# Designs tried in a protein design run: peptides against a protein of PDB entry 4PN1. Part 58

Target 1, 261 residues: chain A of PDB entry 4PN1
Amino acid sequence: KIEMNFLNKPIVPDTTKVISNFLTHYLITEPVEHVEIEAKLGTLIDLETQNRFEFPVMNETILNPEFNLRTRFESDMTASEHKYLNEFLNQAFRDSQKPGRLPFAYKHTKQVDLFYETEDNSRDKIRVSKNQSDNQVLACVKKRRVADLFLYCPNDAFDIRISISDELPVSMPSGNQQPSLTRLKDRVGYVHQEIKIDLTKTTQNDPVYDTTERHELEVEFGNIADLRDRAQKAKDGMEAPLFRRVQLFMDNVRILRREHS

## One batch from the design tools (peptide; made by RFdiffusion4, then SolubleMPNN)

Design b1_p14_1_s4 (from b1_p14_1, 7 letters changed)
Fold by OpenDDE base, seed 2:
Structure b1_p14_1_s4 (fold): chain B 261 residues (1-261), chain A 14 residues (1-14)
Amino acid sequence: as target 1 above (261 residues)
Amino acid sequence: SHWFEEVSHLLYKP
């Protein structure tokens, strides 16, 4: 008979605990009403060197937010990397359709995001998202970034930013108001076990700067209600359901950040 | 941050 450890009980990695508690804070303790929780692949850039951040650690490490490490996060990748990940996810999708597996769902969407200034000149802009094909309004929101948690991943192609955002539904701007910014999004989305994985090409026309294209990959919790319930249970002393969900989320993130062309 | 302090407390509580 083989046992897992000398207690013969599962243990939870610190990474899982830290992330779980981070989520619990913004789900339960100081709850964000219209919460979005996502992880983006990117690069932690050292502002002093303008290169990828180098920290004296040898594995995935959650950075302590109490320390100003003079970094920025670039949520971008090359077109080649983005294409590779798309192909990788397409293969994963195909494999998941086999008997005995839980299947991916797939959706390809093209949308236009129109950004409007608020009447009160608040820092947050109103975003109107429309489907490119029929110009139907998909959403009208005011998004606020609430918190970030950064994972430095020295052995992988990408670092990770986990973000908490508040997406407040708001009324459409007045018909006479012009957008301050227009952004085109070409998105391929994969869903597996209510975890959303999106590859997005974003094209932005700037009157001053040339057209910029960004390539992003994000992983999002697709069932916030379930996650909130799990977080509440965790606050009440039953942490296992939350830990399992966070572990699943992070395993998907870990798979993706290790892939490179 | 407020949340970090809370997280640290939960993780290191004996």
Scores: peptide ipSAE 0.104, ipTM 0.396, DockQ to the pose 0.163; fails the geometry check
Fold by OpenDDE base, seed 5:
Structure b1_p14_1_s4 (fold): chain B 261 residues (1-261), chain A 14 residues (1-14)
Amino acid sequence: as target 1 above (261 residues)
Amino acid sequence: SHWFEEVSHLLYKP
């Protein structure tokens, strides 16, 4: 008979606790009303060297937001890396359809995002998302970035940014208003246990700049209500449900960031 | 658009 440890009880990794606290803050303590919580794969860039950031740690570590590390986060990857992850997720999808497994759901969407300036000249733009095929409005929101938490992952292909955003539903812009920016998005989405994994290819044409493409992978909590409930329970002294959910989320992120071509 | 379709094929369904 094997035991987990000398207490024979599960323990919670410190990373899980820190992230759980971060989430609890913006779910419960200072609640964001229309919260979106996602982790993006990318690279922490050292502004001084313009290379990947180097930190004196040997494994996954959450960077303290109170310290200015003179970094930027690039939420992009190469087309090759993106393709590899797509293939990887496709295989994971197929494997999950086997008996005894919990299946992935899959959705492929092509949309256009139209960005409009606000009347109050706020920095936040209104984003109207439409389906490319039938021009149906999918969403009209004003998105605000609330907070970020960065994970430096020296052993993996990607670093991680966990972001808290507020996606405020807003009215459609007036019919006479022209978009200031248009983006085309091709997105494949995978959902497993209410965790969303999206691969998105974004194309943007700029009259001044060359056409730019971005390749992004994001992992999102698909059930915010459940997460908020878990966070509330944690605040009330029952932390296990939240820790389990965060652990699941982070394990998915860890799997993905380790994959590379 | 035509140009968009050219780049969209990089994503594959399972």
Scores: peptide ipSAE 0.044, ipTM 0.529, DockQ to the pose 0.014
Fold by OpenDDE base, seed 4:
Structure b1_p14_1_s4 (fold): chain B 261 residues (1-261), chain A 14 residues (1-14)
Amino acid sequence: as target 1 above (261 residues)
Amino acid sequence: SHWFEEVSHLLYKP
């Protein structure tokens, strides 16, 4: 007979606990009303060298947000990396359709994002998203970044930023107001067990800096209500449901950041 | 991107 350890009880990895506590704070303790929680693949850049940050650790490490490490996070990747991930996720989708598996859902969206300055001249812009095919408004929001948690991943192609954002629905800008910025987004979304994985190609035309293109992969909690419920239970002393959900989320992130051409 | 070399590609459905 085999037991899981000398207590024969589950033990939670420290990474899971730290992330769970981070999420619980912004879900329950100091709750964000219209919360979005996502992880982006990217690179921690050392501001001094402009190269990938180097830290004296040998595996996935959550960086302490209280310390200024003089880094920035770049959520971009190469087109080839992005294409590889697209192909990888397409294959994962196909495999999930087989009997005995939980299937992926898939959605392809082409949208235009129009950014407007707010009347109060706040730093946060209003984003109007429209479907490119029929010009229907998909969303009108003011997004505020609330908090970030960074993971340095020396053994993988990408580092990770987990972000808490507040996406406040707002009224449409005045019809006479012109957008300050326009972005075209080509996005494919994969959903598995209420975890959403998005690959996004963004094209931006800038009169001064010419056309720029960005390639991003993000992983998002697709059921915030459930996550909040789990976080509340954790605050009440039952942590296991939250830990399991965070573990699932992070395992998906770990799979993706290990895949590269 | 600061240090990535990029070429445009299309996103395809499964």
Scores: peptide ipSAE 0.032, ipTM 0.499, DockQ to the pose 0.017
Fold by OpenDDE base, seed 1:
Structure b1_p14_1_s4 (fold): chain B 261 residues (1-261), chain A 14 residues (1-14)
Amino acid sequence: as target 1 above (261 residues)
Amino acid sequence: SHWFEEVSHLLYKP
C-alpha cells in the first residue's frame, strides 16, 4: 500500500491557494457582478530593459501586486507560436474524442468589435460585438478591468496574466454615434470540462498607422456560477472543491504555456 | 481567410 504523504491526505500547492484566495475575493468578498476570469499567455516585460522580466526564482511564481516591479504584460505571441498552439490543440481535440475520454467542444467565431466612447467620458468604452457573417449583435458591454494577477514562468515559453473583469451589459449606443475603434476578431475556441481555451487573431485598421495584428491565447473559466459556488464553500470552510477547480484550470494553463514551436 | 482558419477547418469533427 502506498500513501500520498505522512498524513495520507491530499495537500494543495501554495500557488493553488493563492490563486483561490484571489478569485474568492472578487467572487465572494467584493463580488464582481458580471465577472469574467481569464488567463492570458504572454510576456512580462521589464520596463527598464525592455526585455523579458528577470526575477531571482527558478519556477512558476505569483508576483506580489504590492510591489511595483516596473513591468508591463505583452499579451501577444508570434504567428508561428500561435499556429503551433492551434495544431497542438487540434491534436488534443482529436485525442479527446477517443473512447474513455471527455471530449473537447469546438467553436469558430468571426466577429467585429466596435468601441464607443461613453457620454460621461469614462475610461471604459462600450464594446459592441457583431457576427461578421450576418452583422447580428452578439453583445454590448462595458468592460472594466478589476484586478490582475501575474505569474512569472521562467522555465516556460510564456508568462501568465490572470485577470478579473466586469462585463456590464449596457444599452446600444445611439445610431448617430460613430465607433472610435473597430477590431476584427477571428477566434477558435476549445472547451474541455467547462474550461475555455481561445486562440484569437485580432486585426485593427488604423487610418494613420499600418494594420496591426495580435495573436492571443486565453484560458477562461466557462462556468462562473459553479466557480462562485465553490468559492462560497471555501469561505464556509470547505476548500477542496475550489482547489480542485483552480488546479484543473492551472494545469491546463501550464500545459499550454510550455508549448512552443 | 486567416491562416489559422484553414487549420481549424482541418479539425476532426465527430
Scores: peptide ipSAE 0.024, ipTM 0.497, DockQ to the pose 0.014

Design b1_p14_2_s1 (from b1_p14_2, 7 letters changed)
Fold by OpenDDE base, seed 3:
Structure b1_p14_2_s1 (fold): chain B 261 residues (1-261), chain A 14 residues (1-14)
Amino acid sequence: as target 1 above (261 residues)
Amino acid sequence: GSMVVSEEELLEFL
């Protein structure tokens, strides 16, 4: 008989604990009402060198947000990398449809995001999302970035930013108001076990700046109510359900950030 | 730039 360790019990990785605590803070301790929790693939850039940040670690490392490391996060990838991930996820989708597997759900969305200034001149803009095909309103929200947690991943193609956002539903802006910014989004979304994986191509036309194109991959918790319940249980002393859910989320992220063209 | 390829679109070209 083989045992996994001298206690013969599963051990929770430290990364899982740190992330779980981070999430619990914004789910339970200082709860964000309309919370969105997502991880983006990208690159930590050293502001001094303008190259990928170099830190004296050899594996996945959560950076302490209290330290200013003189970095910025670029939530972008090359078209080639994006294409590779798209093909990879398409294959994963197909494989999951086989008997004995839990299937992916899939959704393709083409939308336009219109950004409006708020009446109070708040830094938070109102985002109206419309379906490109029929111009139907999909959402109208004021999104506020609450917190970020960065993972430096020296062995992987991408670093990770986990973001806590508040997506407050708001009324539509006045019909006479013009958008300050318009973005076209082509998004393919994959959902597996209530974890959402989105590949998004964003095109932005700025009257001042040239047209910019961005390629993003996002991983999001698809069931916030369940996650909040798990976080509450963790606060009450039962951490296992939360750890399992965070582990699932991070494993999906880890799979994706290792893939590249 | 590369287009985002949907599974549905792939099926159409297979």
Scores: peptide ipSAE 0.038, ipTM 0.661, DockQ to the pose 0.013
Fold by OpenDDE base, seed 1:
Structure b1_p14_2_s1 (fold): chain B 261 residues (1-261), chain A 14 residues (1-14)
Amino acid sequence: as target 1 above (261 residues)
Amino acid sequence: GSMVVSEEELLEFL
């Protein structure tokens, strides 16, 4: 007979615990009402060198937010990298349609985001999202970044930022207000086991710097209510459901960040 | 639910 370990019980990776605790804080302890939780692939840039951050670790490492490591996170990738991931996810989608698998869901959306200044001139802008095809309003929110958790991934093509945001539904701006910024978003979304994987091309017109295009990949928890319930259970002493969901989320992230052309 | 999409649509970013 073979056992898992000397306790013959499943063990949870430390990364899973740390992330679970981070999420629990903003789901339960200091709950964000309209929480969005997403991981973005990108690069930790060393502000001193302007190159990818280098830290004396050899594997995936959650950076301690209490320390200023003098970094910035670039949530972007090249068009070729984005294309590769698109092809990869398309194949994963196809494979998941086979008998015996849980299928991906797929959605393609094209929207325009209009950003408006708030009356108090706060940093938080009002975002109005409209469908490009029929100009129907999809959402009107004031998004506030609450917290970030950064993962340095020296063995992978990308580093990771896990972000907690509050997306507060708000009323539409007055008709006399002009948007301060407009962005076109072309997004293909893949959903598997309520984890959303989005490839997004964002086009922004800048009168000074011309049109810029960003390529992003984000992984989001698609069922916040379920996640909150799991977090509550964890707070109450039953951690397994939360750990399992976080592990699933992170495994998907790990798969994606390892893929490169 | 999942949308029924063509291969062409899946490859739109290419």
Scores: peptide ipSAE 0.031, ipTM 0.679, DockQ to the pose 0.014
Fold by OpenDDE base, seed 5:
Structure b1_p14_2_s1 (fold): chain B 261 residues (1-261), chain A 14 residues (1-14)
Amino acid sequence: as target 1 above (261 residues)
Amino acid sequence: GSMVVSEEELLEFL
């Protein structure tokens, strides 16, 4: 007879708890109304060396935001890395269509994002997203980054930024207003168990960036209402449902960050 | 619902 441990009960990894608490804060404690929760694959760059950050740890580590580590996060990857992940996810999609599996959903979209200045000269711009094929408006939002949680992953190809954002629906800008920035997005989206995985190639003329083309991979919680419900239950003393959902999310992230060409 | 794409349509976009 085998038992899990000396209590014969499952335990929750500390990483899961920390992330769950982070999410609970912005879902329940100080709730963000139109919350988006995503993880981006990228690289923590040491500002002193301009190379990937080196920290004296040997595994996945959530960085304490109270410490200034003099880093920046680059959410870009090479075209080769992006292509590899695309191939990997395509294969995962195919495998999931087999009997006995839960299938991926797949969607390829091309959109244009138009950014507009706000009347109040606020820092945040209005983003109008349109479908490239028929020019239909998909969304008009003002996105605000609320919080970030960084994971240093020394054993993997990528580090992770988990971001809490507020995507506030706003009115369309006036027809006479010109966009300050135009971004073309080619996106392949995969959804499995309400976890959304997006590969995005972005083309834009932004003076802030050294390149006009970016390659990103994002993992997002696809069911915020369910997640919020789980977080509420956790605050009420039932943590297991939240922990399970966070673990699922992180396991998907962990799979992806290990893949490299 | 789930959108299922054929293998032939499941192309790399890079």
Scores: peptide ipSAE 0.026, ipTM 0.571, DockQ to the pose 0.014
Fold by OpenDDE base, seed 4:
Structure b1_p14_2_s1 (fold): chain B 261 residues (1-261), chain A 14 residues (1-14)
Amino acid sequence: as target 1 above (261 residues)
Amino acid sequence: GSMVVSEEELLEFL
């Protein structure tokens, strides 16, 4: 018989605890009502060098948000990287359809996002998302970035930003308002065990600048109610369910950030 | 929402 350790009990990695506490804060302690929790793959850029950030650590490291490291996060990736991840996820999808596995779900969405200024001229814009095929309104929200947690991943192709956002449903802007920005999004979404993985190509037409295309991959908690329940249990002294869910989420992120051509 | 699709329906961006 093999035991896990000398206590023969599961031990929670420190990373899991830190992230769990971070999530619990915005789920329970200071709850965000319409919370979105996602991880984006990208690159921490050192503002001084304009190259990828370097830090004296040898593995995945959560950066302390209290320290200004003079970095920015770029959630874009190359077309080649994006293509590779797309192919990788397609294969993962196929493999998951086999007997004995939990299957992926898949959805392809083409939408246009229209951004409008708010009446109070707040920094947060109203985003109206419409389906490109039938112009159906999919969402009208004001998204506010509440908090970020950055993971520096020196051994992987990507660094990670975990973001807490508030997606407040709002009324449609008046018909006389023109969007300040329009973005076309081509998104393929993969869902496995209520964790959403989205590959998105975003095309933005700038009247002054050439059309730019961005390539993003995000991993999102697909069941916020469940996550909130788990977080509440954690606050009540039962932490295991939350830790397990966070571990699952992070393992998926870790798989993705390691994959590259 | 997402749905289970056939392999032939899977899309690639590039």
Scores: peptide ipSAE 0.029, ipTM 0.577, DockQ to the pose 0.015

Design b1_p14_2_s2 (from b1_p14_2, 8 letters changed)
Fold by OpenDDE base, seed 5:
Structure b1_p14_2_s2 (fold): chain B 261 residues (1-261), chain A 14 residues (1-14)
Amino acid sequence: as target 1 above (261 residues)
Amino acid sequence: GSSVISEEELLKFL
């Protein structure tokens, strides 16, 4: 008989444990009430060189947030890369419709995000999201970035930022208030096993600068309640369900970050 | 998921 290892038990990768602990903190220990957990593909930029960050590691590495590495994260890619990922995900969608597979769900949405200043002049703006087709309000929230975890991925096309955010529902701005910023979002959303993958093209009109277009890919935990339950179980000594879910999430991220045109 | 579209309806926006 062949055994997995000398204990004949599954072993959890350290990356999975670190991420699981990170998530557990903001799900259970210091819980964020309206938590959003997403991974964005992008590039860690060295502020000194303005090139992609270089670190003396040879594989996927979670960067310690306690160290200032003088980096910024650019959650953007070229139109060509974005197109490639769109085609890649479309193919993955098609393949998942085959017998014996779990199917993707798919949704294409176009929305406008209107940003409003808050009365308290806080950094966080109120975002009103509307459907472009009928101007129906989809959401009105104040989003606060709570924490980030960065993964340096020297062998892949992209680095990763895992972000914890609080999306606080808030009341609509007064009818006489004008938005300070408007963004058009064209989003294709793919969902597989409650992991949400979004490709978003964002167009922003700046009164001073030319119209800018951003291309983003994000991977999000689609079932926060389940994730929170798993995290609670982990705190109670049963870690396996959480580890499995985090592993699934990260495997999807790993697939995507390896793809490029 | 519950929402499945046909291959012909798959959208590319780039």
Scores: peptide ipSAE 0.027, ipTM 0.623, DockQ to the pose 0.014
Fold by OpenDDE base, seed 4:
Structure b1_p14_2_s2 (fold): chain B 261 residues (1-261), chain A 14 residues (1-14)
Amino acid sequence: as target 1 above (261 residues)
Amino acid sequence: GSSVISEEELLKFL
């Protein structure tokens, strides 16, 4: 018989605790009503060098948001990287359909996002998402970025931004309003154990600038109600359920950020 | 640019 450690009890990695506390704040302490919690793969760019950020650490490190490191996060990847991840996830999907596994769910969506200015001229735009095939409205929201947590990952292909957003449902813009921006999204979504993994190719047509294409991969908590429940339990002294869920989330992120062509 | 290939599409091309 073997034991996990000299206490024979699970120990929670510090990363898990930090992220759990971060999430708990915006789930329970100062609750965001329509919260979206996602991790995007990308690159921390050093504003001074315009290259990938370098920090004197040797592994995954959560950057302290209280410190200005003069960085920006680019939530984009090359077409080649995106293609590789697409193939990787397709294979993972296939493998998960085998007996004895928990299967992925899969959905391919092509949508158009229309952005509208708000009446109050706020910086936050209204986003109307429509299905490209039938023009059905999928969502109409005002998304506000609430907080970010950055993970520098020197050993992996990507760094990570975990974002807390408020996706407030709002009424449709008036019929007389024209969108200020239109984006086409080709998205393949994979769901495993209520963790959502989305690969998205975004095409933006600018009348002045050339068409730009962006390639993104995001990992999202698919069951916010459950997560909030877990966070509440954590506040009440039972932290294990939250830690387990965060660990699962982060393990999925870690798998993805390590994969590259 | 690269295209996002659905599982269904991928299966058709394999």
Scores: peptide ipSAE 0.025, ipTM 0.649, DockQ to the pose 0.014
Fold by OpenDDE base, seed 3:
Structure b1_p14_2_s2 (fold): chain B 261 residues (1-261), chain A 14 residues (1-14)
Amino acid sequence: as target 1 above (261 residues)
Amino acid sequence: GSSVISEEELLKFL
């Protein structure tokens, strides 16, 4: 007979606990009403060297947000890396359709995002998303980045940014208002066990990255209500359901960030 | 999100 450890009980990785606490804060303690929680693959760049950040750790490490490490996060990858991940996810999708597996769902969307300045001159812009095929409005939101949690992953192709955002539904801008920015998005979305994995190609004139095309991969919690329920239970002393959900999320992220061309 | 996707659809993004 083999036991897991000297207690013969599952143990929760510290990373899971830290992330769970981070999420609980913005789900329960200071709740964001229209919360979006996603992880993006990218690279922590050292502002001084303009190379990938180097930290004296040998494994996945959550960076303390209280410290300014003089980094920026580049939520981008090469076209070849993006293509590889697309092929990888396509294969994962196909494999999941086999008997005995839980299947992926898949959706391919092409949309245009129109960004408008707010009437109150806030720094947050209104985003109107339209379907490229029929110009139907898909969403109109004011998205605010609430918090970020960065994971430095020295052994993997990508670092991770977990972001808490507030996507507030708002009224459409005035018909005479011109967008300040337009982005074309080509997105393929995979959903497995209510975890969403999106590959997105964005075409834009990006003043920050000075690129016409961006390649992003994001992993998102697809059931916020369930996650909030789990977080509430955690606050009430039952942490296991939340830990399991965060573990699932992070395992999916870990799979993806290890894949590269 | 469809659970049944053609190979052609899966490849459109490449």
Scores: peptide ipSAE 0.022, ipTM 0.584, DockQ to the pose 0.014
Fold by OpenDDE base, seed 1:
Structure b1_p14_2_s2 (fold): chain B 261 residues (1-261), chain A 14 residues (1-14)
Amino acid sequence: as target 1 above (261 residues)
Amino acid sequence: GSSVISEEELLKFL
């Protein structure tokens, strides 16, 4: 007979625990209302060299936010990388439709985001999202970035930023206000077991630098209520449900960050 | 569950 270890019990990876604690803080301890939790694929850039950050570690490492590492996170990837991931996810979608599998859901959306200044000139702007086809308002929110957790992934194509955001629904700006910024978003969303994977192509017109295009991949917890419930249970001493959900989330992230052409 | 769609219906950005 073979056992898993000398306790003969499953062990939770340390990464799972750290991330779970991070999430629990902003779900339960200091709860963020209207919380969005997402991981973006990208690159940690060393501000001094403008190259990918280098740290003396050999595997996935959560960076301690208490230390200023003089980095920035670039969530943009190349068109080729984005295309590869799109094809990869399309194949994953198809494979999931087979008998015995849990199927992906798929949704393609095209929207325009209009950003407006607030009356108090606050840092946080109001974002109005509209459907490109009929200009129907999809959302009007004031988004605030609450916290970030960075994962340095030296063996993979991408590093990871996990972000906690507050997306507060707000009233529409006055009709006389003009947007300070307009972005077109072409997004395909893949949902599997309530984990949402979005490929987004963002187009922005700049009068000086012409039209720029950004390519992003994000992984989001699709059921915040369930996640909050799991986090509460964890605070109450039952951690397993939270750990399982975080593990699922991170495994999906790990799959994606390893894929490249 | 989600309805099965054809490969041609899936988005390709490039």
Scores: peptide ipSAE 0.021, ipTM 0.533, DockQ to the pose 0.014

